# Designs tried in a protein design run: peptides against a protein of PDB entry 5D63. Part 208

Target 1, 292 residues: chain A of PDB entry 5D63
Amino acid sequence: SLRRGIYHIENAGVPSAIDLKDGSSSDGTPIVGWQFTPDTINWHQLWLAEPIPNVADTFTLCNLFSGTYMDLYNGSSEAGTAVNGWQGTAFTTNPHQLWTIKKSSDGTSYKIQNYGSKTFVDLVNGDSSDGAKIAGWTGTWDEGNPHQKWYFNRMSVSSAEAQAAIARNPHIHGTYRGYILDGEYLVLPNATFTQIWKDSGLPGSKWREQIYDCDDFAIAMKAAVGKWGADSWKANGFAIFCGVMLGVNKAGDAAHAYNFTLTKDHADIVFFEPQNGGYLNDIGYDSYMAFY

## One batch from the design tools (peptide; made by RFdiffusion4, then SolubleMPNN)

Design b2_p28_1_s2 (from b2_p28_1, 20 letters changed)
Fold by OpenDDE base, seed 3:
Structure b2_p28_1_s2 (fold): chain B 292 residues (1-292), chain A 28 residues (1-28)
Amino acid sequence: as target 1 above (292 residues)
Amino acid sequence: MKDLPAPADLEAAGQRLLERFQERLAQE
């Protein structure tokens, strides 16, 4: 079954993603096929899938940028019915905004069925052009039509997944204690993470003994990422991944505060030095405390 | 980009963190 999370949803037939046009929060904003750039945020193309309790394989899909929800216009079962962004709530009972999402017959892609109409989200004619129509269309779960098959690329991690990634890292002290602050985290590309670091002013910040040293840099980075998240996205129910660690060196005679994020595959952590913006697999310290 | 302080400066800056770490170890 599909897990709660943030997804980039890509067509199985052509290099097109489900895009909320212009990221607009207006009711009735078209959802369209649009090109995407791998390893980037793709701002208008991220969707938070929230599972509906006691309704098997059924979700709302909230556009991360606009905070609006995928909506089948008037819940119509007619082929060609528009799919739009519309105001809603994560646990709505409105069948126009409820989507049953299950694996297609190929076992890799998913199909997205409207709960009420039983029609499927369809990239009309498999059109790969920007702005191509996405509509509700008749279909079945076992059909092989790539117009109705979608790859759900996970762009977030749960707190448990983050915890597991930390636990696998060799640079964790035996006395390590981690403190989880949120439940679901959007994982940023390093380029975006670095840009937030640059925009925070940290590259120009002066190191000063105790008054503004390693812990201040690390916390400032965490705060900058938090603010960036709040300013960038209208959806709720997730955070932006940026961890803070306190570590001790192997000799036990030096300590440091630093940041960390997740690798592209979300399986491992990578350390980030907020004093110089560097990414390291080994920062020279073993973490005895983290919060993220 | 900013250069890191010298190792000695880093060690000095981390002294209070190290002390807290040692205190925690003593309690466990």
Scores: peptide ipSAE 0.035, ipTM 0.615, DockQ to the pose 0.084
Fold by OpenDDE base, seed 4:
Structure b2_p28_1_s2 (fold): chain B 292 residues (1-292), chain A 28 residues (1-28)
Amino acid sequence: as target 1 above (292 residues)
Amino acid sequence: MKDLPAPADLEAAGQRLLERFQERLAQE
């Protein structure tokens, strides 16, 4: 079953993603096919899938940027019915905004069925052009039509997944204590993470003994990422991944505070030095405390 | 990689954190 998370939803047939046009929060904003750039944020193309309790394989899909929800217009079962962004809530009972999402017959892609109408999200004619119509369309779960098959590229991790990534890292001290702050985390590309770092003013910050040293840099980075998240997205129910660690070296004669994020595959962590913006697989310290 | 102070302060970098860590270990 599909996990709660943030997804980039890509058509199985053509290089097009489900896009909320202009990221607009207005009711009735068209959801369209649009090109995307791999390994980037793709601002208008991220969707938070929230599973509905006690309704198997059924979700709301909240656009991360606009905070609005995928909505089948009037819940109509007619082929060609518009799919739009519309105001809503994560646990709505409105069948226009409830989507059953299950694996297609190919075992890799998903189909997205409206709960009420039983029609499927369809990239009309498989059109790969920017602004191509996405609509509800008749279909069945077993059909192989690529117009109705979608890859769900997971862009987030749960707190449990983050915890697991930390646990398998070799640079964790035996006395490690981790403190989880949120439930789901958008994982940023390094380029975006670095840009936040640059924009924070940290590159120009002066190291000063005790008054502004490693812990201050690390916490400032965490705060900058948090602020960036708040300023960038209208959806709720997720955080931006940026951890803080305290570590001790192997000799036990030095300690440091630093940041960390997740690797592209979300399987491991990478350390980030907020004093110089460097990414390292080994920062020279074993973490005895983290919060993220 | 360590805290990036001026050269004269390199040895003092992270000393505060180290002390807290050592105190914790001593109590366990």
Scores: peptide ipSAE 0.041, ipTM 0.635, DockQ to the pose 0.121
Fold by OpenDDE base, seed 1:
Structure b2_p28_1_s2 (fold): chain B 292 residues (1-292), chain A 28 residues (1-28)
Amino acid sequence: as target 1 above (292 residues)
Amino acid sequence: MKDLPAPADLEAAGQRLLERFQERLAQE
């Protein structure tokens, strides 16, 4: 079954993603097919899937940028019914905004069925052009029509997944204690992570003994990412991944505070030095404490 | 790049920060 998380949703037939047009929060904003750039944020094309308790395989889909929800217009079962962004809540009972998402017959892609109308999210005519219509359309779970088949590319990790990634890393001290701050984390591309670092002013910050040293840099980076998240996205219920670690060197005579994020495949962590903006697989310290 | 001489000092600072986070989480 599909896990709670943030997804980039890509058509199985053509290189087009589900896009909220202009990222607008207005009710009735068209959801359309649009091209995307791999390994980038794709701002208007990220969707938080929130599972509905006690309703099998059923979710709301919240656009991260707008904070609005995928909505089948008037819940109509007519083929060609518009799919739009609309105000809503994560655990709504409105069947216009409830989507049953299950594997298609190919076992890799998903189909997105409206809970009420039983129609499917359809890239009309498989049109790969920017702004192509996405609509509710008649269909079945078993048919192989690529217009109604979607890959869910996971862009986030759960706290458990982050914990597992940390546990796999060789640069963790035997006394390690981790503290989880949130439940779901958007994982940023390094380019975006670096840009946040640059915009924070940290590159120009002066190291000063105790008053503004390694822990201040690491915490400032965490704060900058948090602020960036709050300023960039209107959806709630997720955080932006940026960890803080305290580590000790092998000799046990030096300690350091630094950041970390996740690799592209979400399987490993990579260390980030907020004093110089460097990414390292080995920062020279073993972490005995982290919060993220 | 300057390192801190004692891990304990960093841990103490981190602990205070974590306590603040925990307090926030507890009241949500």
Scores: peptide ipSAE 0.016, ipTM 0.540, DockQ to the pose 0.381
Fold by OpenDDE base, seed 5:
Structure b2_p28_1_s2 (fold): chain B 292 residues (1-292), chain A 28 residues (1-28)
Amino acid sequence: as target 1 above (292 residues)
Amino acid sequence: MKDLPAPADLEAAGQRLLERFQERLAQE
């Protein structure tokens, strides 16, 4: 079954993603097909899928940017019914905003069925143009029509997945203690992570003994990412991944504070030095404590 | 790039920060 998380949802037939037009929070804002750029944020095209308790394979879909929810207009079962952004809540009982999401017949893509109408989210005519209509349309689970098949590209990790990635890394001290602060984390591309670092002012910050040293740099980066998250997204129920580590060198005579993030495939961590903006597979320290 | 000289000092500083986070989380 589909896990709770943030997804970029891409059509199986053409290079188009489910996009909330202009990222608007207004009720009735069209959801449309739109082109996307791989390995970027794609601001209006991220959706938080929240599973509904006791309703198998059924979710709400919250647009990360607008904080509004995918909504089938009037819950109509007519083919061509508009799919829009609309105000809502994660655990709503409104069937207009409840979506059953299961694997399609090809075993890799998903179909998105409205819980009430039993119609499917359809990229009308498979139109690859920006602004193409997305609508509810009649269909069946076993049909091979690519207009109704969607790849769910996971853009987030759970705290458990992050913990597992840390556990696989060879640069963890035997006394390691990790502290998890949130449940679900949007993982940023390095380019975005670096831009936040630049905008924080850290590149121009002066190292000063004790008063502004490695721990201050690492915490300042964490704070900058947190603020960026709060300022960028209207949806709730997730955080932006940016960890802080305290590490000791092999000799045990030097300690350092630094950051870390996840690799693109979410399987490993990569260390980030907030004093110079560098990414490293080996920062020269073994982490004995982290919070993220 | 400069480092703190002792792990214990870093751990103590980190622990204080973590305690604040834990307190916040406990209130939610």
Scores: peptide ipSAE 0.019, ipTM 0.556, DockQ to the pose 0.431

Design b2_p28_1_s3 (from b2_p28_1, 14 letters changed)
Fold by OpenDDE base, seed 2:
Parts: sequence; structure tokens; C-alpha cells
Structure b2_p28_1_s3 (fold): chain B 292 residues (1-292), chain A 28 residues (1-28)
Amino acid sequence: as target 1 above (292 residues)
Amino acid sequence: SHDLPAPADLDAAAEALLERFLAAEAAA
């Protein structure tokens, strides 16, 4: 079963992703196929899948950028019916915005069926061009047509997954306590994480004993990421991953505050030094406290 | 890297702040 999370949704046949045109929040904004760049944000192409309680394999899909929802126009079962962005809520009962998402017959891709019409999200003619039509189309779960098969590439982690990644890291103190602040986290590429750091002004900030030292740098970085998230996305129900750690060295005679994020595969953490913008697998401290 | 107060002191302060935050968020 598909987990709650943020997904980049890519066609199984051609290098095209499900894109909300111009990221517009207007009702009726076309959802189209569009090219993407791997390992980047792909702003208009991220979707929060929210599972509907007590309705098996059924979700709403909220565009992260616009805050609007994937909507089958008038819930029509006609082939070629437009799929658009439209205002909605995460737990709506509107069948125009409810999507049953299950594995296709190939076991790796998914099909996206409208709950009401029973038609499928279709990249019309498998067109790989920017702006290609995405529509509701007749189909069956067992068909192998790549026009209706989609890879759901997860771009987020749950708090439990983040917790597990931390637990696997060798640089955790025996007294470690972690505090989870949110439920689902968009994980940024390091390049984006670094850019936020640069834009925060931290590279030009001066270390000063006690009044602006390691803890201030680490908290300022987290605040910068939080603000970036708030300013960048209209959807709710997720956070941007940026952790703060307090650690002690092996000798037990020095402590440090620093940041951390997740690796590309989401399986481990990497430490980030906000005083110099460096990424390290070993920062020289074992964490006894984290919040993220 | 730069020194912080002893872990025990930091832990207590951090815990207090985080507990307050979480309580406030839960109540909101």
C-alpha cells in the first residue's frame, strides 16, 4: 500500500512528470506532463498523498506548491476528461478528488484511478512534450499501457523513518533523546539546503563567545529552513527536514551544537556545520539530544 | 567546534523548551 508522503510522480513510459501548470492555485488549472531534473526540487511537480481513513488505497493528492488538489473535471467518466488543480481539503468526500492508487501489474509502477468515475490518470498518447495533456481515460488495473502507469518517487520521510535513520548512525550518545516536531518531512537536496544556508546570512555571521556561538548558528539554520518552507509552499501537513543536535565529544570534555539532514536514499543522516556550511559523516561529537 | 555548557545543563534546558513547545502545539 502507498504510504502517506510527498511524491514526484513520473510516467513509466517517458521521462515526464505530473505537473500543475505554472503552479497556479486557480480552479481549473491544467495538470500536464512536463520534463523534470533528477535530484532537484521540481517545484510544480510535488504531490502530498493523504490516505483517506477507512477507504482502502484511496488518497487525495495535494500539489505542494499551489495547495490545490488533483481533480477530475465534473467527475466525468468520458475518455479525455481534463484533470485539473482545484480547491479542496485533505479528507474531502468529493469523488472528483479521490484517487485509488495501487500497484500496476508490473509490480513497480502505480495506476491512479478516480474513485467515482473509475477512469485512470492517463498521459495522453504518451506525449513527452512539455504541456502534454493528462486526462481521465478508460482502463483496467491489469492493463500494461504505460500511459497509465506512474512511478511514485518518495521525496519525504515520516518521523518514524527519520528516527530510524538517526538510530542507525554510529555517532549517537547512549543518553540520546530525540524530539519529533512534525509527522512528515520533505527532504531537500544538499544543494538546496546549502543555498538556504547562504541566503540566511550565516556565512557572514561572526562567531562570538556565548552571545552568538554554535547553538545560535544551528538554531538560525533551522529557522531559515522553516521560513523557506513557509515562503515556498502553499500546502500544509508537512515540514522541511532540518534537524538540530547537541553532542558531546568522546573525551566528554566538549559539547557542540550542529545541524543534520538525511542522505539522498533517506537511510542515514549527514551532519551539517552551520558555521562553515560543511557536510560531514563524522562531526567529532556524539549526539545526546536532537529535535527535528 | 566551539564549547557549550555541560551536557546535563543543556539537556535540561532543551527538554524544558521542547516540552513547552510540544504542549503548546498539542493544545492548538
Scores: peptide ipSAE 0.015, ipTM 0.500, DockQ to the pose 0.306
Fold by OpenDDE base, seed 1:
Structure b2_p28_1_s3 (fold): chain B 292 residues (1-292), chain A 28 residues (1-28)
Amino acid sequence: as target 1 above (292 residues)
Amino acid sequence: SHDLPAPADLDAAAEALLERFLAAEAAA
């Protein structure tokens, strides 16, 4: 079953992703096929899938950028019905915005069925061009038509997954205590994470004993990421991953505060030094406290 | 989902960790 999370949704037949045109929050904004760039944020192409309680395999899909929801126009079962962004809520009862998402017959891709109309999200004619029509279309769960098959590339992690990644890391102190602040985290590409760091002013900040030292840098980075998240996305119900750690060195005679994020595959953490913007697999400290 | 302790427990734990941090930082 599909987990709650943020997904980049890619067509199984052509290199096209489900895109909210211009990221517009206007009702009726077309959802279209559009090219994407791997390992980038793909701003208009991220969707928060929120599972509907007690309705098997059924979700709302909130565009992360616009805060609007995938909507089958008038809930029509007619083939070729427009799929648009439209205002909504995560737990709406509007069947125009409820999508049953299950594995296709190939076992790797998903099909997206409108709960009400029972039609499927279709990249019309498998058109790979930017702006290609995405529409509701007749279909069945067992059909092999790639126009209606989608890969759900997960761009976020749950707090549990983050916790597991931390637990696997060898640079965790025996006295480690972690504090989980949110439930789901968008994991940023390093390039984006670094850009936030640059824009924060931290690269030009002066280290000063106690008054602006490692803990201030680490907290400032987390604050910068939080602000970036708030300023960049209109959807709610998720956070941007940026952790803070306190660590002690092997000798036990020095402590440091630093950041961390997750690797691309979300299986491990990587340490980030906010004083120089470096990513490290070993920062020279073992963490005894983290919050994220 | 979230896994935060009660506020009182969080505060106590945070304070203890802060003390360890400051002690180790001062020794460095």
Scores: peptide ipSAE 0.020, ipTM 0.534, DockQ to the pose 0.052
Fold by OpenDDE base, seed 3:
Structure b2_p28_1_s3 (fold): chain B 292 residues (1-292), chain A 28 residues (1-28)
Amino acid sequence: as target 1 above (292 residues)
Amino acid sequence: SHDLPAPADLDAAAEALLERFLAAEAAA
């Protein structure tokens, strides 16, 4: 079954993603098909899927940017019914905002069925143009129509997945202790991570012995990412991934504080040096403590 | 477990880690 997480939802037939028009938080804002750029944030096209307890394969879909929810207008079963953003809550009982999401007949893509109407989210006519209508439409789970088939590209990791990625890394000290701060993390592209670093002022910060050294840089980076998250997204229930590590070198005579993030496939970590903005597979230290 | 310990345990653990870090940092 689909796990809780943040997804970029792409049509199986054409290069179009489910987009909340202009990222608007207004009730009734159209959800439309829109082009996207791989390996970027795609601001209006990220959806937090929250599973409903005791309702099999059923979720709310919160737009990360607007904080509003995917909503079938009036819950109508009529083909062509608008799908819009609308205010809501993660665990609503409103069937207009409840979506059953299961694998399609191809075993790779998903179909998105409204819980109440039993109609499916449909990219009308498979239109690949920006602003193309997305609507509720009649269908079946086994139908092969790509207008109603969607790839769910996971843009986040659970704390458990992050923990597993760390555990696989060879640069972890035998005395390692990790501390998990949140449950679900949006993983940023390096370009975005770097931009946050630049905007933080850290590139212009001066290293000073003890008073502003490696730990200050690493914590400042984490704080900057946290602030960026708070300022950028209206949805709740997730964090932005940015870890802090304390490490010791192989000789055991030097310590360092640094950051880390996850690789594109979310399977590994990559180290980030906040003093120079560099990404490294080996930072020269083995971590004995992390929090993220 | 890598879950955060209870607050009472955090202070002691944090102090121990800080001491190790500062000692190693000073030696570097």
Scores: peptide ipSAE 0.020, ipTM 0.536, DockQ to the pose 0.054
Fold by OpenDDE base, seed 4:
Structure b2_p28_1_s3 (fold): chain B 292 residues (1-292), chain A 28 residues (1-28)
Amino acid sequence: as target 1 above (292 residues)
Amino acid sequence: SHDLPAPADLDAAAEALLERFLAAEAAA
């Protein structure tokens, strides 16, 4: 089954993603097909899929930017019914906002069926143009129509996945203790992570012995990422991934505080030095503590 | 990068910070 998480949802037939027009929080805002840039944030095109307890393969889809939910207008089963953003809650009982998401017949893409109407999210005519209509449309689970098939590119990790990535890293001390602060994390591209770092003022911050040294830089970076998240997204129920680590050097006579994030494939961590903005596979320390 | 001389001191500081954070979350 599809895991809880943040997804970029891309059409299987054309290079178009499910986009909430202008990221607007207004009820009835059109959800449309729109071009995207791989390995970028794609602001209006991120959706938090929240699984409904005790309802198999059924989710709400919250637009990360607007905080509104994918909504089939009036729950109509008529082909061509608008799919819009609308206010809602993660665990709503409103069938207009409940979506059964399962693998298509090709075993790779998904189909998105409205729970009530049993119609499917359809990129009308497979139109690849920006602003193309997305609507509810009649269909079947086994139908091969690419207008109704979607790739779910996972943009987040669970706390468990992050924990697993850390555990695989060779630069973890035997005494390591990890502290998980949230349940689901949007993983940023390095370019975005770096931009947050730049905007935080840390590049211009002066290192001062004890009063503003490695731990201050590392915590300031995490705080900056947290603030960026709060200021950028209206959806709740997720965090922005930015870890803090404490490490000891090989000689065991020096300690350092630094940041880390996840690699693009979410399988590994990469260390980030907040004092200079560098990304390193080996920062010269073995982590004995992390919180993220 | 700049280092702290004593790993134990850094560890203690970090633990204290984390405890404060967790306490704040629990109180929310």
Scores: peptide ipSAE 0.009, ipTM 0.521, DockQ to the pose 0.479

Design b2_p28_1_s4 (from b2_p28_1, 17 letters changed)
Fold by OpenDDE base, seed 2:
Structure b2_p28_1_s4 (fold): chain B 292 residues (1-292), chain A 28 residues (1-28)
Amino acid sequence: as target 1 above (292 residues)
Amino acid sequence: MKDLPAPADLDAAAEALRKRFEEFLAAQ
């Protein structure tokens, strides 16, 4: 029942997340427990869960930063077997990299079982220290051991979810048409979104009639986010959310181009003015077109 | 002013803008 998406995976017992050590792409890089900061990009701790067709509840887990996959060393069923990053593909048949992920007995957390060995991803001794060992360990689906229970906090949205968020917004024109460019989007916190905006040079850009006006600002912001995504992550199969909208005011005598992103809970959109870096719930225009 | 010029025909202007952006997207 777990949906395809990008997840921050947090232990149910202690404030520790599944972390690929140093974000290294080297085969055999340890996957460890590590502290995290809420509402930030936890660079080495984001995992793309790709469901395997025709294999129930089974996924590969690709580290977003390194582009490598969660791998049970030698597929061993021995308790304490290392879980590492290793080269792979999203739809591999290698059972060392296939993980059955289902709800635990508490109905909120998940357990992560290796498809081949039937052992579970375990934060050894529930150690909350940075660099704590994560290993394959014996277990059952119904036991309550928090060392093997994980919260999957979704950090991305599907195109359908984005579409639904837009549809709920009151500032959409009756003639609205949206164009979906990708299937899954990492949603950035506003602080990161703003930093990309700052680094783009847009804060110092001069508005000029037609030659560099609202549409140029909005497109430049989207381009900056796209480049940031390409430069930051080695995994494929997802995009960074940054929308462009064209809108008209209520009087119908003014039009504007602007950006938008999703709120923290992913349920709504918030408008972003690339000319000044402002976030607004009401930008004063109703959108008749968007692409994202 | 930060806005596009006021359109004489809202629908026509919207369609024109849509086409421009579609062309942009197609070029990518």
Scores: peptide ipSAE 0.016, ipTM 0.515, DockQ to the pose 0.476
Fold by OpenDDE base, seed 5:
Structure b2_p28_1_s4 (fold): chain B 292 residues (1-292), chain A 28 residues (1-28)
Amino acid sequence: as target 1 above (292 residues)
Amino acid sequence: MKDLPAPADLDAAAEALRKRFEEFLAAQ
């Protein structure tokens, strides 16, 4: 079963992703196929999948950028019916915005079926061009047509998954206490994380004893990421991953405050030093407290 | 780059931050 989360949704046949055109929040904005760049944000191509309680394998799909929802125009079962962005809510009862998402016959890709019409999200003609039409189309769950098969690449982690990644790290103190602030986290590429750090002004900030030292740098980075999230995305119900840790050195006579994020595969954490923008697998401290 | 000299000082700061965040979460 597909988990709640943020996904980049890529066609199984051609290098095209499901894109909300221009990231527009206007009702009726076309959803189209568009090229993407690996290891980047792909701003208009991120979708929050919210599972509907008591309706098996059924979700709403909220565009992260626009805050609008994937919508089958008029709920029509006619082949070629437009799929658009439209205002909505995460737990709507509108069948135009309810999507049953299950594995295809190949066991790796998914098919996306409209709950009401029973038609499938289709990259029309398998067109790899930017702006190619995405529409509802007749089909079956067992067909091998790649026009209707989609890879769901998870771009977020749950709080539980983040907790598990922390627990696997060797630089966690025996007295560790973690405090979870949110439920689902978009995980940023390091390049984006670094750019937020640069834009925060921290690279030019001066270390000053007590008044602006390691904890202030770490909190400022957390705040900068939070503000970036609020300013960048119109969807709700998720956060941007950026942790704060307090750690003690091996000798037990020095402490440090620093940040951390998740590795590309989301299985591990990597430490981030907000005083110099460095990423480290070992920052020289064992964490006894984190909040994220 | 300098560190805080003692874990105890950070523990106190951490507890203060924890309380603030708990209050925030409770208000949601």
Scores: peptide ipSAE 0.019, ipTM 0.514, DockQ to the pose 0.468
Fold by OpenDDE base, seed 1:
Structure b2_p28_1_s4 (fold): chain B 292 residues (1-292), chain A 28 residues (1-28)
Amino acid sequence: as target 1 above (292 residues)
Amino acid sequence: MKDLPAPADLDAAAEALRKRFEEFLAAQ
């Protein structure tokens, strides 16, 4: 079954993603097919899938940017019914905003069925152009029509997945204690992570003994990422991944505070030095504490 | 979804970690 998380939803037939037009939070904003750039944020094309308790395979889909929800207009079962962004809540009972999401017959893509109408989210005519209509359309779960098949590219990790990635890393001290602050984390591309670092002012900050040293840099980076998240996204219920670690060197005579994020495949962590903006697989310290 | 210890446990852990950090820094 589909896990709670943030997804980039890509058509199985053409290189188009489900896009909330202009990222607008207005009710009735069209959801459309749009091109995307791999390994970028794709601002208007990220969707938080929130599973509905006790309703099998059923979710709301919240646009991360607008904070509005995927909505089948009037819940109509008519083919060609508009799919729009609309105000809502994560655990709504409104069937216009409830989507049953299950694997298609090919075992890799998903189909997105409106809970009420039983119609499917359809990239009309498989149109790959920017702004192509996405609508509710008749269909069945076993049909092979690529217009109604979608890849769910997971852009976030759960706290458990992050914990597992940390546990696999060889630069973790035997005394390690981790503290999980949130439940789901959007994992940023390094380019975005670096831009946040630049915008924080940290590149111009001066290291000063005790008063503004490694821990201050690391915490300032985390704060900057948090602020960026708050300023960038209208949806709630997720965080932006940016960890803080305290580590000790191999000799045991030096400690350091630094950041970390996840690799693109979410399987590993990579260390980030907030004093110089460097990404490292080995920062020269073994972590005895992290919070993220 | 958050996985944090109770406040009292968190405070104790934080203090222990603080001391550890300071000890390592002092050894530099």
Scores: peptide ipSAE 0.007, ipTM 0.477, DockQ to the pose 0.050
Fold by OpenDDE base, seed 3:
Formats: C-alpha cells, structure tokens, sequence
Structure b2_p28_1_s4 (fold): chain B 292 residues (1-292), chain A 28 residues (1-28)
C-alpha cells in the first residue's frame, strides 16, 4: 500500500509530472502534465497523499503549494473529464476528491482511480508538452497503457524513517537522545537548503562567545527553515526537515551544536555546519542529543 | 568555527530546551 507522504508524480511513458497550473489555489485550476527537473523542488508538482481511514488504498491528494486537492470535475465518468485543483479537506467524503491508488500491472508504477467514477487519471495521448491535458479516462487496473501509469517518487520521510537514518549513522554518541517534533518531513535538495541558509543572514553572522555561538547558529538555521516552510507552502500536515544536534568530540573535551538533513535516498543523514554552510559526512562530533 | 569547551555547557541548555518542548507539546 502507498504510504502517507509527499510525492512527485511522474508519468511512466514520458518525462512529465502532474502539475497544478501556476500553483493557483483557485477552484477549477487545471492539473496538467509539465516538465520537471530532477533533484529540484518542483514547486507546483508536489502532492501530499493522505490515506482515508477504513477505505483501502484510497487517498486525497493535496497540492503542497496551493493547499487545494485533486478533483475530478463533477465526478463524471465520461472520458476526458477535467482533473482540477479544488478546495477540500484531507479526510473529505467527496468522491470527486477521493483517489484509489494501487500498483499497476508492471509492479513499479501506480494507477490513480477516482473512487466514485472508477475512471483513471490519464495523461491524454501521452502528450509530453507543458500544459498537456490530464483527465479522467476509462481503463482497467491490468492495462499496460502508460498514459495512466505514474511513478510516485517520495519526497518526504516519516519521523520513524528519520529516526532510522540517524540510528544507522556512526557519529552518534552512546548517550544519544532524539526528540521528534513532527510526523512527516519534506526533504529538501541541498541547493534549496543552502539557499535558505543564505537568505537567513547566517553567512554574515559573527560568532560571539556565548551570546551568539554554535547553538545560536544551529537554532537560527532551524528557525529559518521553519519560516521558509510556512511562507512557501499552503498545505498543512507536514514539516520541512532540518535537524539540530548537540555533539561531543572524540576527546570528550569539546561540544558543538550543528544541523543535519537527509541524503537524497533518505537512508542516511548528512551534517550541516550553519557557521559556514558546509555539508559533511563527519563533522568531528558524536551527537548526544537531536531534535527534528 | 568555534566550539564550547565542555559538553556540560550544552547539557544544561539542552535539558532546559527539552523541558520547554515537552511542556509546549503537552499544551497543544
């Protein structure tokens, strides 16, 4: 079963992603096929999949940017029915906004079926052009039509997955205690993470004994990421991943505060030094406390 | 890049922060 999370949804046949046009929050905004750039944020193309309790394999899909939901216009079963962004709620009973998402016959891609109409999200004619129509279309679960097959690339991690990544890292102190602040985290590309760091003013901040030292830098970075998240996305129910760690050196005679994020594959953490913007696999400290 | 001279310097602050977070979360 598909897990709750934030997904970039890419067509299985052509290099096109499910895009909410202009990221608009207006009811009836077209959802279209659009090009994307791997390993970037792809602002209008991120979808929070929220599983519906007690309804097997069924979700709402909230556009992260607009906070609106994928909606089959009038719930019509007619082939070619528009799929749009529309106001909604994560646990709606409106069948226009309920999507059954299961593996296709190829075992890798998914198909997206409207719960009410039983039609499938279709990239019409497999058109790879920007703005290509996405519509409800007749189909079956076992058909191989790539117009209706989608890769769900997970762009977020659960708190449990983050915890597991930390647990695998060799630079964790034996006395480590971690504190989880949220349930699901969008994991940013390093370029975006770095840009937030730059925009925070931290690159120009002066280290001062006690009054503005390593802990202040690390907390300021966390705050900057939090603010960026609040300012950038209209959807709720997720956070932006940015951890804070307190660590001790091998000699046990020095302590440091720093940040960390997750690697691209979400399997490991990478340390981030907020005093210089560096990413390191080994920051020279073993963490005895983290919150994220 | 600067470090604190001892882990204990951060431990007290970390504990205080932890308590505040727990209180905050409990109040939500």
Amino acid sequence: as target 1 above (292 residues)
Amino acid sequence: MKDLPAPADLDAAAEALRKRFEEFLAAQ
Scores: peptide ipSAE 0.014, ipTM 0.501, DockQ to the pose 0.441

